Peptides against a protein of PDB entry 4DOW. Designs and how they scored, part 1

Every score and structure here is a prediction.

Target 1, 157 residues: chain A of PDB entry 4DOW
Amino acid sequence: TFSWVGRPLPNRKQFQQMYREICMKINDGSEIHIKVGQFVLIQGEDNKKPYVAKLIELFQNGAEVPPKKCARVQWFVRFLEIPVSKRHLLGRSPPAQEIFWYDCSDWDNKINVETIIGPVQVVALAPEEVIPVDQKSEETLFVKLSWNKKDFAPLPP
Below, numbering starts at 1 at the first letter of every chain, in headers, positions and changes, except where a header shows other numbers.
Peptide ipSAE is a variant of ipSAE made for these designs: the mean of its two directions, with the distance scale d0 fixed at 1.0 Angstrom where the peptide's residues are scored. Compare it only between designs on the same protein; published cut-offs may not carry over.
The geometry check fails a fold that doesn't show the stated peptide or that is severely misdrawn somewhere.

## One batch from the design tools (peptide; made by RFdiffusion4, then SolubleMPNN; aimed at target 1 E45 W107 T115; its pose is not in this set)

Design b1_p8_5_s1
Fold by OpenDDE base, seed 1:
Structure b1_p8_5_s1 (fold): chain B 157 residues (1-157), chain A 8 residues (1-8)
Amino acid sequence: as target 1 above (157 residues)
Amino acid sequence: APTVPPLP
C-alpha cells in the first residue's frame, strides 16, 4: 500500500498533484518513507534483477481514471542490461555493484509507484576511485559513468 | 531499464 505524505506541492500541471514523499506499507505492517531524490529498486521482469532508478517526481495523475500514484525517474542500467556487442566499450569487467546512469530519453521514465520494491543506496564515484566490494554493505550500488547506448562517459559534476 | 514501465 502506498500513500502520500504531506500536502501537495505547488504545481502548474492541470491534472497532477505533486508530492515530496510517499509512504510504502510493507507486509509486516511497517512503513518505509521514500522521498524525491532517493534511489529505488523497481520490479524487474521474471528472472531478472530489479531495475535501479532515482526518483525525480512523485505525483498523482488525475488524468487517469481512476487516479494513479506515479513517479518520474532517472533510470540506471546494470552492466548486463547493456547489449553484449557494446560491453567491450567499458574496457574493463565491472563489479556486480556497478551501475550506469542512463543518458537517453528513449525509455519511458514514468512508473507506477506500485512497481517500487524499496529504497537502495547509490554512491557516485570518480572514475579513478575503487569500488569497495565484499563489504557488509553488499546492497550498495556505485555509479561512475553514464551510458547513452553509444558509449560510456564520465558523470558530470 | 525498460523502454516501457514494468508492471507491478
Scores: peptide ipSAE 0.039, ipTM 0.718, DockQ to the pose 0.129
OpenDDE base, seeds 2, 3, 4, 5: peptide ipSAE 0.032, 0.032, 0.032, 0.033; ipTM 0.699, 0.701, 0.702, 0.682

## One batch from the design tools (peptide; made by RFdiffusion4; aimed at target 1 W75 V77)

Design b2_p13_3
Pose (drawn by RFdiffusion4):
Structure b2_p13_3 (pose): chain A 157 residues (1-157), chain P 13 residues (1-13)
Amino acid sequence: as target 1 above (157 residues)
Amino acid sequence: SAEAEARAALAFK
């Protein structure tokens, strides 16, 4: 379950209250703070890996009744979310830990916070950097490129 | 598309 932390940010959109942070309680019993700018795993279909997204906004949406806690995200896509016909354009076999900045506006970016599984560490690497492959049997995901429905390209500014 | 619909549905879960 989720609760807001502290006061809302200075108002921007009508009928919405924005927050920098959201508190998430687990059945391990503890509390975890998830902030705008951090990344989350978002529950998709039961037979697939979670979606990955960067939190770009956290908000209480008064336009829904009853009101809900929501997030706007920048999507990332997994390699399997890229059309099979386009995968060769990468020119390599990406590791499972590598993900792609999704640079397209066609998919809506609003989610209910209850779809959040939890925070995930996502790291930007230069194209020539190698993914560890280190230890921690890492839970970290790495991003080198964006995908725009057409081609792989550099990370945007 | 189905993927777009699945992602849009996250706002209502």

## One batch from the design tools (peptide; made by RFdiffusion4, then SolubleMPNN; aimed at target 1 V77 D108 I116; its pose is not in this set)

Design b2_p14_5_s2
Fold by OpenDDE base, seed 1:
Structure b2_p14_5_s2 (fold): chain B 157 residues (1-157), chain A 14 residues (1-14)
Amino acid sequence: as target 1 above (157 residues)
Amino acid sequence: MLTKEELERLENYR
Protein backbone atom coordinates (compact mmCIF):
# COMPACT_ATOMS: atom_id res chain seq x y z
CA THR B 1 0.00 0.00 0.00
CA PHE B 2 1.23 3.44 -0.98
CA SER B 3 0.13 6.75 0.50
CA TRP B 4 1.27 10.33 0.12
CA VAL B 5 3.19 12.05 2.88
CA GLY B 6 2.71 15.74 3.47
CA ARG B 7 0.85 18.38 1.54
CA PRO B 8 0.86 18.71 -2.23
CA LEU B 9 3.55 20.97 -3.62
CA PRO B 10 2.67 24.00 -5.67
CA ASN B 11 2.88 23.29 -9.38
CA ARG B 12 1.62 24.44 -12.76
CA LYS B 13 0.45 21.16 -14.15
CA GLN B 14 -3.27 20.78 -14.27
CA PHE B 15 -4.70 17.50 -13.07
CA GLN B 16 -1.49 16.72 -11.21
CA GLN B 17 -0.72 16.98 -7.52
CA MET B 18 2.97 16.78 -6.72
CA TYR B 19 4.50 15.44 -3.54
CA ARG B 20 7.92 15.19 -1.94
CA GLU B 21 7.46 11.88 -0.24
CA ILE B 22 5.51 8.65 -0.39
CA CYS B 23 4.99 5.97 2.21
CA MET B 24 5.18 2.29 1.36
CA LYS B 25 3.58 -0.09 3.82
CA ILE B 26 5.14 -3.51 4.17
CA ASN B 27 3.44 -6.75 5.18
CA ASP B 28 4.85 -6.72 8.69
CA GLY B 29 3.14 -3.40 9.29
CA SER B 30 6.28 -1.32 9.07
CA GLU B 31 6.54 1.63 6.72
CA ILE B 32 9.24 2.85 4.38
CA HIS B 33 9.33 6.47 3.30
CA ILE B 34 10.75 7.33 -0.10
CA LYS B 35 11.49 10.87 -1.24
CA VAL B 36 12.07 12.61 -4.54
CA GLY B 37 15.74 12.38 -5.38
CA GLN B 38 16.20 8.94 -3.92
CA PHE B 39 16.89 5.79 -5.88
CA VAL B 40 14.53 2.88 -6.07
CA LEU B 41 14.21 -0.62 -7.42
CA ILE B 42 11.40 -1.15 -9.89
CA GLN B 43 9.75 -4.50 -10.53
CA GLY B 44 11.47 -6.30 -13.36
CA GLU B 45 10.09 -8.54 -16.03
CA ASP B 46 9.30 -12.05 -14.90
CA ASN B 47 12.24 -13.38 -12.89
CA LYS B 48 14.70 -10.75 -14.03
CA LYS B 49 16.50 -8.42 -11.67
CA PRO B 50 14.69 -5.21 -10.73
CA TYR B 51 15.25 -2.05 -12.71
CA VAL B 52 17.04 0.86 -11.08
CA ALA B 53 15.72 4.41 -11.20
CA LYS B 54 16.06 7.79 -9.58
CA LEU B 55 12.83 9.46 -8.51
CA ILE B 56 12.42 12.81 -10.22
CA GLU B 57 8.80 13.54 -9.42
CA LEU B 58 6.06 12.03 -7.33
CA PHE B 59 2.58 12.95 -8.41
CA GLN B 60 -1.02 11.91 -8.48
CA ASN B 61 -2.45 11.94 -11.97
CA GLY B 62 -5.91 13.36 -11.63
CA ALA B 63 -6.57 13.09 -15.33
CA GLU B 64 -7.08 9.38 -14.91
CA VAL B 65 -10.15 7.75 -13.47
CA PRO B 66 -9.52 6.76 -10.81
CA PRO B 67 -6.55 9.02 -10.01
CA LYS B 68 -3.25 7.19 -10.18
CA LYS B 69 -0.20 7.54 -7.97
CA CYS B 70 2.74 7.95 -10.31
CA ALA B 71 6.38 8.86 -10.50
CA ARG B 72 8.70 10.28 -13.11
CA VAL B 73 12.10 8.65 -13.05
CA GLN B 74 15.57 8.74 -14.48
CA TRP B 75 16.38 5.25 -15.63
CA PHE B 76 19.58 3.37 -15.08
CA VAL B 77 20.61 0.30 -17.00
CA ARG B 78 22.50 -2.79 -15.95
CA PHE B 79 25.39 -4.03 -18.04
CA LEU B 80 23.51 -7.21 -18.88
CA GLU B 81 20.64 -5.14 -20.25
CA ILE B 82 22.97 -3.68 -22.88
CA PRO B 83 22.98 -5.58 -26.18
CA VAL B 84 25.72 -8.19 -26.38
CA SER B 85 27.04 -6.63 -29.55
CA LYS B 86 27.66 -3.32 -27.79
CA ARG B 87 29.12 -4.45 -24.48
CA HIS B 88 32.66 -4.45 -25.84
CA LEU B 89 32.45 -0.67 -26.12
CA LEU B 90 32.96 -0.40 -22.39
CA GLY B 91 36.44 -1.81 -22.78
CA ARG B 92 36.33 -3.61 -19.46
CA SER B 93 34.33 -6.14 -17.50
CA PRO B 94 32.32 -4.18 -14.95
CA PRO B 95 31.54 -5.44 -11.48
CA ALA B 96 28.00 -6.54 -10.79
CA GLN B 97 27.40 -3.40 -8.75
CA GLU B 98 27.97 -1.03 -11.65
CA ILE B 99 25.01 0.55 -13.40
CA PHE B 100 24.82 3.16 -16.12
CA TRP B 101 22.84 6.37 -16.49
CA TYR B 102 20.40 5.80 -19.33
CA ASP B 103 20.80 8.80 -21.60
CA CYS B 104 17.90 8.24 -23.97
CA SER B 105 14.32 9.40 -24.18
CA ASP B 106 12.90 6.34 -25.87
CA TRP B 107 11.89 4.76 -22.58
CA ASP B 108 8.74 5.86 -20.83
CA ASN B 109 9.90 7.55 -17.64
CA LYS B 110 6.48 7.51 -16.02
CA ILE B 111 5.77 4.64 -13.67
CA ASN B 112 3.08 3.53 -11.30
CA VAL B 113 4.33 3.73 -7.75
CA GLU B 114 2.99 0.25 -7.14
CA THR B 115 5.90 -1.08 -9.20
CA ILE B 116 8.38 0.28 -6.67
CA ILE B 117 9.97 -2.52 -4.71
CA GLY B 118 11.96 -0.34 -2.35
CA PRO B 119 14.86 2.05 -1.96
CA VAL B 120 18.42 1.32 -3.03
CA GLN B 121 21.66 3.18 -2.56
CA VAL B 122 23.34 4.53 -5.69
CA VAL B 123 26.67 6.33 -5.55
CA ALA B 124 28.18 8.36 -8.36
CA LEU B 125 31.91 7.90 -8.87
CA ALA B 126 34.59 9.43 -11.00
CA PRO B 127 36.16 7.12 -13.56
CA GLU B 128 39.33 6.78 -11.51
CA GLU B 129 37.50 5.77 -8.36
CA VAL B 130 37.40 2.08 -7.56
CA ILE B 131 34.12 0.30 -7.02
CA PRO B 132 34.16 -1.64 -3.76
CA VAL B 133 33.43 -5.31 -4.25
CA ASP B 134 33.48 -6.54 -0.67
CA GLN B 135 30.40 -8.03 0.95
CA LYS B 136 29.84 -4.94 3.05
CA SER B 137 29.10 -2.85 -0.02
CA GLU B 138 27.21 -5.38 -2.13
CA GLU B 139 23.93 -3.60 -1.46
CA THR B 140 25.22 -0.37 -3.01
CA LEU B 141 25.18 0.33 -6.72
CA PHE B 142 27.67 2.59 -8.43
CA VAL B 143 27.50 4.71 -11.56
CA LYS B 144 30.40 6.18 -13.51
CA LEU B 145 29.13 6.44 -17.05
CA SER B 146 26.06 6.99 -19.15
CA TRP B 147 24.75 4.80 -21.95
CA ASN B 148 22.88 6.26 -24.92
CA LYS B 149 22.34 3.09 -26.95
CA LYS B 150 25.34 3.99 -29.10
CA ASP B 151 28.23 4.36 -26.71
CA PHE B 152 29.30 4.99 -23.16
CA ALA B 153 30.01 8.55 -22.09
CA PRO B 154 30.98 10.55 -19.03
CA LEU B 155 28.31 10.83 -16.39
CA PRO B 156 26.03 13.82 -16.86
CA PRO B 157 26.13 16.60 -14.25
CA MET A 1 2.96 -6.02 -0.45
CA LEU A 2 6.50 -7.16 0.18
CA THR A 3 7.77 -8.41 3.47
CA LYS A 4 10.69 -6.67 5.10
CA GLU A 5 12.74 -9.76 4.45
CA GLU A 6 11.89 -9.78 0.76
CA LEU A 7 12.73 -6.11 0.47
CA GLU A 8 16.08 -6.59 2.12
CA ARG A 9 16.81 -9.50 -0.17
CA LEU A 10 15.99 -7.47 -3.24
CA GLU A 11 17.99 -4.48 -2.05
CA ASN A 12 21.02 -6.70 -1.66
CA TYR A 13 20.38 -8.41 -4.98
CA ARG A 14 20.50 -11.82 -3.39
Scores: peptide ipSAE 0.037, ipTM 0.704, DockQ to the pose 0.041
OpenDDE base, seeds 2, 3, 4, 5: peptide ipSAE 0.016, 0.035, 0.016, 0.016; ipTM 0.577, 0.702, 0.569, 0.578; seed 3 fails the geometry check

Design b2_p14_5_s4
Fold by OpenDDE base, seed 1:
Structure b2_p14_5_s4 (fold): chain B 157 residues (1-157), chain A 14 residues (1-14)
Amino acid sequence: as target 1 above (157 residues)
Amino acid sequence: MLSKEELERLENFR
């Protein structure tokens, strides 16, 4: 289950109440708090790894009946999500921990919070920085580049 | 609803 934490933030969007934080309650009764600006795993398709996203906004959409708890996200893509015919454009074989900033608007960036699996750590690196592949950092994802369906490019500011 | 154990498993990117 998901519940809002704190009072709604000031905003001028009709039918929307914005929040800074949401609470996810899991089976053992413990709670995980997730805030705007953090990275999350989103439920993927069957037999596929979860999607990765950065939370940009948390809001309740009052225009729907019943109101829905939603998030606006910035998507990331895994290397294996990139078409086979385009992967050579990277010019290297990336480690499994590398993800790419999805620099396209063709994907809906609105999600239901119910699809959130949990938080994940994502670290931005400069191109020259090495991605650590030791066991201690295996749960951390790293991003160096963006992908816009045409080519790879430096990260946006 | 996920368990803590399941969440930890899903966050493992080996």
Scores: peptide ipSAE 0.036, ipTM 0.692, DockQ to the pose 0.040
OpenDDE base, seeds 2, 3, 4, 5: peptide ipSAE 0.016, 0.036, 0.015, 0.016; ipTM 0.557, 0.687, 0.563, 0.555

## One batch from the design tools (peptide; made by RFdiffusion4, then SolubleMPNN; aimed at target 1 I42 E45 E81 T115; its pose is not in this set)

Design b2_p16_2_s2
Fold by OpenDDE base, seed 1:
Structure b2_p16_2_s2 (fold): chain B 157 residues (1-157), chain A 16 residues (1-16)
Amino acid sequence: as target 1 above (157 residues)
Amino acid sequence: VKADIKKLEEAFKKAL
């Protein structure tokens, strides 16, 4: 189950209450707190690999009946999610830990918080920095570039 | 959500 942590943040959007943090309660009674700005794994479609996203906003959507706990996210994409015909544009074979900032607006960036699997570590690197692929860093994902469905580009600021 | 969520998360991280 999911519950809000703290007081609602000021906002001007009608029918929405914004929050900085949400609590995810697991079946053993323990809790995981997730904050705006952190990265999460989102349930994949049809039992596929989870999606990676950065939490931009946490909000309760009061326009729905009943109200829904939602998040606005920045999506990331894995290399294997990019069309085969365009993968060559990267000019290299990326390690499995590399993900790309999805720089398109065609994907719905609103999710139900119940689709959140849990937090994940994502580290932004400059193009000249080497992605560590040893076992010590296998739990961390790295992002160096964006993908806009046409080409790869430097990361947004 | 399963009780051993951290273990599950780590498994997913490695699978990405």
Scores: peptide ipSAE 0.287, ipTM 0.830, DockQ to the pose 0.047
OpenDDE base, seeds 2, 3, 4, 5: peptide ipSAE 0.023, 0.023, 0.089, 0.083; ipTM 0.578, 0.607, 0.715, 0.727; seed 5 fails the geometry check

## One batch from the design tools (peptide; made by RFdiffusion4; aimed at target 1 V77 I111 I116)

Design b2_p18_4
Pose (drawn by RFdiffusion4):
Structure b2_p18_4 (pose): chain A 157 residues (1-157), chain P 18 residues (1-18)
Amino acid sequence: as target 1 above (157 residues)
Amino acid sequence: DEEHEHEAEARAALADYD
């Protein structure tokens, strides 16, 4: 379950209250803070890996009744979310930890916070950097490229 | 294109999750 932390950010959008941070309680019993700018795993279909997204906004949406806690995200896509016909354009076999900045506006970016599984560490690497493959049996995901429905390209600014 | 539409629908449905 989720709760807001502290006061809302200075108001931007009508009927919405924005927050920098959201508190998430687990059945391990503890509390975890997830902030705008951090990454989350978002529950998708039961037979697939979670979506990955960067939190770009956290908000209480008064336009829904009853009101809900929501997030706007920048999507990332997994390699399997890229059309099979386009996968060769990468020119390599990406590891499972590598993901792609999704640079397209066609998919809506609003989610209910209840779809959040939890925070995930996502790291930007230069194209020539190698993914560890180090230990921790890492839960970290790495991003080198964006995908725009057409081609793989550099990470945006 | 069909798979893309289904994915878009699945992602849009996250906003309506209770």

Design b2_p18_5
Pose (drawn by RFdiffusion4):
Structure b2_p18_5 (pose): chain A 157 residues (1-157), chain P 18 residues (1-18)
Amino acid sequence: as target 1 above (157 residues)
Amino acid sequence: SLQEEIDKLAEEAKEALS
């Protein structure tokens, strides 16, 4: 379950209250803070890996009744979310830990915070950097490129 | 209600990413 942490950010949008941070309680019993700018795994279909997204806004949406806790995200896509016909354009076989900045506005970016599984570490690498492949049997995901429905391209600014 | 959110999100992802 989720609760807001502290005061809302200075008001921007009507009927919404924005927060820098959200508190998430687990059945391990503890509390975890997830902040705007951090990444989350978002529950998708039961037979697939979670979506990955960067939190760009956290908000209480008064336009829904009853009101809900929501997030706007920047999507990332997994290799399997890229059309099979387009996968060769990458020119290599990406590891499972690699993901792609989704640079397209077609897919809505608002989610209910209850779809959040939890935080995930996502790291930007230069194209020539190699993914560890280190130990920790890492839960970290790495991003080198964006995908725009047409081609793989550099990470935006 | 949570399942409906998940199904809606999956539908939107399927349409957008095709």

## One batch from the design tools (peptide; aimed at target 1 I111 T115)

Design b2_p20_2_s4 (made by RFdiffusion4, then SolubleMPNN; its pose is not in this set)
Fold by OpenDDE base, seed 2:
Structure b2_p20_2_s4 (fold): chain B 157 residues (1-157), chain A 20 residues (1-20)
Amino acid sequence: as target 1 above (157 residues)
Amino acid sequence: DEEKKKLIEELEKKKKEALS
């Protein structure tokens, strides 16, 4: 179950109410608050490899019946999401914790909040920085590069 | 949850098209 936290933010978009924060209620009864700017795991068909995204906007789409709780996101991609024929372009074997900033606008960046599994920590690193691989850092994801379907590049600002 | 399953399927389809 998802519910908005706080009052709607002022915006110029008709039929949309924007929010800064949403509350996710988990089956055990606990609640997790997620804010714009945080990173989240999004469920796919493979439960072991959820998708990763940064929340850009949280909004209720009032044009739909019934209204839907939605988010606009900046996508990341895991190495194994990249086509096999292009993985060699990285020039190295990345650790499982590395993800890549998806630098394309060729897909829908809107999701339903119902697909959110929960928050995740994503840390941006310089190319020369080493990704920690100990048990304490296993749940933290790291990003050094972007992927634009053609090649890898330094992270955008 | 059938609704959630459909949402996941739609997302998977879009991702496969984009990352193909």
Scores: peptide ipSAE 0.414, ipTM 0.895, DockQ to the pose 0.783
OpenDDE base, seeds 1, 3, 4, 5: peptide ipSAE 0.412, 0.409, 0.397, 0.414; ipTM 0.894, 0.893, 0.890, 0.895; seed 1 fails the geometry check

Design b2_p20_4_s2 (made by RFdiffusion4, then SolubleMPNN; its pose is not in this set)
Fold by OpenDDE base, seed 3:
Structure b2_p20_4_s2 (fold): chain B 157 residues (1-157), chain A 20 residues (1-20)
Amino acid sequence: as target 1 above (157 residues)
Amino acid sequence: SAEDKEEIEKIAKQREELAK
């Protein structure tokens, strides 16, 4: 289950209440708090890796009945989400922990918070830095480049 | 290419379902 943490943020959007933090209650009774600006894993397709995104906004959509808890996200893409014909443009075989900043706005960036699996650590690296692949960093994802549907590029500022 | 576009659109559609 998901519940808002704290008071709604001041905003001028009618029928929308914005929040900074949301609480995710897990089956074992523990609670995980996720804030705007953090990275999350989002439910993927069956037998596929979860999606990765950065939380940009948390808001309740009051225009819907019942109101829906939503998030606006910045998408990342996994290498396997890159078209097969374009993968060679990377010029290397990336490790499983590498993700790419999606540098387009054509995708729907709204999600139901119920699709959030949990938080994840994402570390930005310079192109020359080596992605560490060890047991301690197994759950950490790394981003070096962006993907804009045409080619790979340095990360946006 | 057309194939690339189709693959990207598929991915976009998959993410769109997350808003429901």
Scores: peptide ipSAE 0.461, ipTM 0.892, DockQ to the pose 0.119
OpenDDE base, seeds 1, 2, 4, 5: peptide ipSAE 0.460, 0.458, 0.457, 0.457; ipTM 0.890, 0.890, 0.890, 0.889

Design b2_p20_5_s1 (made by RFdiffusion4, then SolubleMPNN; its pose is not in this set)
Fold by OpenDDE base, seed 4:
Structure b2_p20_5_s1 (fold): chain B 157 residues (1-157), chain A 20 residues (1-20)
Amino acid sequence: as target 1 above (157 residues)
Amino acid sequence: EDKELEEKLKEEIKKLATHK
């Protein structure tokens, strides 16, 4: 169950009510608050491994009947999501914690908030920085590069 | 179900980090 937190933000978009935060209620009754700018795991299809995304906007889509709670996201991809034939372009074997900024517009960046599994920690690193292997960062994902379906590149500004 | 998927991902990351 998802519910908006706080009052709608001022905006000029018709049929959209913008929000800064949403509350996710878990089956056990606990609540998780997720804000714009945070990273989340998104549900895959048919028990597929979760996708990683950054929340850019939280909004209620009033153009739909009934209105739906939605989010606009920036997608990230895991190495195993990249076609086998192109993985060699990275020039190295990345650790499991590394993800890539998806620099392509072929994916719909609008999602239903119901597909959000939960928050995840993502840290941006410079290409020369080593991904930490310590236990404190074992649940943290790291991003150094972007992927545009053709090649790897430095992160967008 | 969603929580299960999250845990599977975490387990995958841990396993790969250990074996690499």
Scores: peptide ipSAE 0.059, ipTM 0.686, DockQ to the pose 0.032
OpenDDE base, seeds 1, 2, 3, 5: peptide ipSAE 0.028, 0.028, 0.027, 0.027; ipTM 0.606, 0.606, 0.612, 0.616; seeds 2, 5 fail the geometry check

Design b2_p20_5_s2 (made by RFdiffusion4, then SolubleMPNN; its pose is not in this set)
Fold by OpenDDE base, seed 2:
Structure b2_p20_5_s2 (fold): chain B 157 residues (1-157), chain A 20 residues (1-20)
Amino acid sequence: as target 1 above (157 residues)
Amino acid sequence: SDKELEEKLKEEIKKLATYE
């Protein structure tokens, strides 16, 4: 169950109410608050591996009946999601914890909040920084570069 | 925090953090 936290933000978009925070209620009754700017795991299809996304906007789409709680996201891709023929462009074998900023518009950036599994930690690193691979970092994902379906590039600001 | 959710998240992250 998802519910909005706080009052809607002022915006100029008709039929859309924007929010900064959403509350995710869990089975045991506990609550987790997720804010714009945080990273989340999104459900995959057919028990596929989850997707990683950064929340850009949280909004209720009043144009739908009934109104739908939605989010706009920035997608990230895993190395294994990159075509085999293009992986060599990275010039190195990345650790499994590395993800890439997806710099394309061919993916739908709108999701239903019901697809959110939960929050995840994503750390941006400079190219020269080493990705730590130890037990305490197993639950953290790291991003250094972007991927635009053609090549890898420095991470956008 | 919910232990069940934490375990679920760990499992899902593990899927991401492996080449399996």
Scores: peptide ipSAE 0.321, ipTM 0.837, DockQ to the pose 0.031
OpenDDE base, seeds 1, 3, 4, 5: peptide ipSAE 0.311, 0.158, 0.315, 0.320; ipTM 0.834, 0.649, 0.834, 0.837; seed 3 fails the geometry check

Design b2_p20_7 (made by RFdiffusion4)
Pose (drawn by RFdiffusion4):
Structure b2_p20_7 (pose): chain A 157 residues (1-157), chain P 20 residues (1-20)
Amino acid sequence: as target 1 above (157 residues)
Amino acid sequence: EEELEEEIEKLVEEWKEAEE
């Protein structure tokens, strides 16, 4: 379950209250803070890996009744979310830990916070950097490129 | 739990429509 932490950010959008942070309680019993700018795993279909997204906004949406806690995200896509016909354009076999900045506006970016599984560490690497492959049996995901429905390209600014 | 499943279904449907 989720609760807001502290006061809302200075108001921007009508009927919405924005927060820098959200508190998530687990059945391990503890509390975890997830902040705007951090990444989350978002529950998708039961037979697939979670979606990965960067939190760009956290908000209480008064336009829904009853009101809900929501997030706007920048999507990332997994390699399997890229059309099979386009996968060769990468020119290599990406590891499972590599993901792609999704640079397209076609898919809506608003989610209910209850779809959040939890935070995930996502790291930007230069194209020539190698993914560890180091230990921790890492839960970290790495991003080198964006995908725009057409081609792989550099990470945007 | 039902409402969460509806949110998940809606999100999956939006993805499918965006990639059409």

## One batch from the design tools (peptide; made by RFdiffusion4, then SolubleMPNN; aimed at target 1 W75 F76 D106; its pose is not in this set)

Design b2_p21_1_s2
Fold by OpenDDE base, seed 3:
Structure b2_p21_1_s2 (fold): chain B 157 residues (1-157), chain A 21 residues (1-21)
Amino acid sequence: as target 1 above (157 residues)
Amino acid sequence: SKKKLEEEIKKLNEERKKALS
């Protein structure tokens, strides 16, 4: 169950209400607050790792009946989601904790907030920095590079 | 509803796979 936190932000879009924060009620009855700018896990295919995204916008689409709680996201991709023929371009075997900033606009970045599983920690690193892999950091994902379907590149500003 | 969410998840997965392929 998802509900908006706070009042709508100033917005010029007629049929949209913008929000800064959303509340997710989980199975045990506890609540998790997720804000714009945070990273989330999004439901993927069964028996596969969830997708990772950064929340860019939270909004209610009033043009739909009933109104839909939505988010606009910046996608990340996992190494195994990159075509086999292109993986060599990385020049190394990345650890499981590494994800890549998807630098394309070729598919929709709008999601229903109900697809959000929960928050996740994503840490940006310089290419030369070592990704720590231990029991304490296993829940943290790391990003060094972007992927634009053609090549890997330094993270966008 | 659960059915609607399942449909959205399915669509999301399909679009993602298509885009990344």
Scores: peptide ipSAE 0.644, ipTM 0.947, DockQ to the pose 0.809
OpenDDE base, seeds 1, 2, 4, 5: peptide ipSAE 0.642, 0.641, 0.643, 0.643; ipTM 0.947, 0.947, 0.947, 0.947

Design b2_p21_2_s3
Fold by OpenDDE base, seed 1:
Structure b2_p21_2_s3 (fold): chain B 157 residues (1-157), chain A 21 residues (1-21)
Amino acid sequence: as target 1 above (157 residues)
Amino acid sequence: SSSEEAYKELLKKIKEFSEEK
């Protein structure tokens, strides 16, 4: 189950109440707080691997009946989500920890918070930086480049 | 759930990478 943390933020959007934080209650009864700006894993389709996303906004959509808890996200993609015919454009075999900023607008960036599996750590690196291999990086994803369906490029500022 | 399993698999792969290299 998901519940809002704190009071709604002031905004001018009709039918939307914005929040900074949401609470996710997991099976053992413990609670995980997720904030705007954090990265999360989103439920994949047809039992596929989860999607990776950065939370941009948390809001309750009052235009729906009943109101739904939603999020606006920035999508990331895994290397294996990129078409086979274009993977060679990277020019290297990325490690399993590497993801790519999805620089396209063709995907719906609004999700239901119920699709959130949990938080994940994502660290941005410069293209020349080496992905660290230590205890702190054991469960960390790394992003160095963007993907716009045509080519890989440096991360947007 | 299948999504939870996928999440665990992802974490496992990340961990394996960190341990092997």
Scores: peptide ipSAE 0.101, ipTM 0.680, DockQ to the pose 0.041
OpenDDE base, seeds 2, 3, 4, 5: peptide ipSAE 0.029, 0.076, 0.029, 0.028; ipTM 0.604, 0.659, 0.608, 0.600; seeds 2, 5 fail the geometry check

## One batch from the design tools (peptide; made by RFdiffusion4, then SolubleMPNN; aimed at target 1 F76 V77 T115 I116; its pose is not in this set)

Design b2_p23_8_s2
Fold by OpenDDE base, seed 4:
Structure b2_p23_8_s2 (fold): chain B 157 residues (1-157), chain A 23 residues (1-23)
Amino acid sequence: as target 1 above (157 residues)
Amino acid sequence: DEKKKIEEEIKELDEKRKEALAE
């Protein structure tokens, strides 16, 4: 269950109300607040490998009936999502905690907030920084590079 | 019904994502 937190932000878009924060109610009754700029896990067919995204916008689409709570996101990709034939371009074997900034706009970046599993911690690192991989911090994901379907590159500004 | 719609959206996302990344 998701509900908006706060009042809509100033917006000129017809049928849309933008928000800064959304509340996710968990089955145990607790609530988690997620804000624009935070990172979330998005449900996929594989429940064990949810997608990772950065929330760019939170908005309600009033053009739909009932109104749909949506988000625009910046996608990340996991190494295993990259074609086998191109994985060598990384030049190393990344740890499981490493994700890559998807530097393409070739598919929709709009999601239904109902597909959000929950927040996740994503830490941006410089290329030379070592990803701290341990069981205690397994929940934390790290991003050092972008992927544009052709090559890996430093993170976008 | 709503759950089904969400499931469909998830499937669609998966498909589009897979197609995009496969290029």
Scores: peptide ipSAE 0.628, ipTM 0.939, DockQ to the pose 0.754
OpenDDE base, seeds 1, 2, 3, 5: peptide ipSAE 0.623, 0.621, 0.622, 0.626; ipTM 0.938, 0.938, 0.938, 0.938

## One batch from the design tools (peptide; made by RFdiffusion4, then SolubleMPNN; aimed at target 1 Q43 Y51 I117; its pose is not in this set)

Design b2_p24_2_s4
Fold by OpenDDE base, seed 4:
Structure b2_p24_2_s4 (fold): chain B 157 residues (1-157), chain A 24 residues (1-24)
Amino acid sequence: as target 1 above (157 residues)
Amino acid sequence: DINMELLYKSFSQEHKERLLELFK
């Protein structure tokens, strides 16, 4: 179950009420709050690993019937989501915790909040920084580069 | 700065084990 936290933010978009925060109630009754700017795991296809995304906007879309709780996101991709023929362009074997900023607009960046599995910690690193893949950081994802379907590149400034 | 922008602690202990299963 998902519910908005706080009052709607002022905006000029017709049929859209924007929010800063959403609450997801999980099976044991506990609540997890997720805010704009944080990172989440998004449900993937059947038997596929979830997607990683940064929340850019949270909004109720009144243009849909019935109204839906939605989010606008910045996508990240896992290494294994990159075509096999292009993976060599990275020049290294990344750890499982490394994700890449998806620098393309061909993916729909609107999601239904019901596809959110939960929050995830994502840390941006400089290219020269080593990704800590120790037990202490196992729950954290790291991003160093972007992927634009053609090549890897440093993150935007 | 993109590094600061992407630095967030949005993880909870409740999802720790699940994340390990998904990515390890």
Scores: peptide ipSAE 0.075, ipTM 0.599, DockQ to the pose 0.084
OpenDDE base, seeds 1, 2, 3, 5: peptide ipSAE 0.060, 0.063, 0.060, 0.023; ipTM 0.621, 0.660, 0.664, 0.527

Design b2_p24_3_s4
Fold by OpenDDE base, seed 3:
Structure b2_p24_3_s4 (fold): chain B 157 residues (1-157), chain A 24 residues (1-24)
Amino acid sequence: as target 1 above (157 residues)
Amino acid sequence: VKKLEKTPELEKEIKKIEKSIKEA
């Protein structure tokens, strides 16, 4: 179950109510608050690892009946999501914890908040920095590069 | 849930807009 936290933000979109924070109720009754700017795991396809994304906007789409709670996201990609024919372009074997900033506009960046599994920690690193591989950091994802379907590049500012 | 791709037409429009912004 998802519910908005706080009052709608001022905006000029007549059919969209913007929010800064949403509350996700977990099975055990506990609640997790997720804010714009945080990173989340999104339900993937069957037998696939969840997707990773950064929350850009949280909004209720009033044009739909009934209104739906939605989010606009910046997608990340896991190495295994990259086509096999292009993986060699990285020039190295990345650890499982590495993700890449998806620098393309071909993907729909609107999601239903119901697809959010939960928050995740994402840390940006310089290319020369080493990704920790210990168990304490296994839950943390790291990003060094972007992927634009053609090649890898330094992270956007 | 599958990452949905935008329609080719919409993608082209977005690319045009992005190009115009970059060149401006």
Scores: peptide ipSAE 0.069, ipTM 0.604, DockQ to the pose 0.044
OpenDDE base, seeds 1, 2, 4, 5: peptide ipSAE 0.065, 0.067, 0.068, 0.067; ipTM 0.610, 0.612, 0.612, 0.612

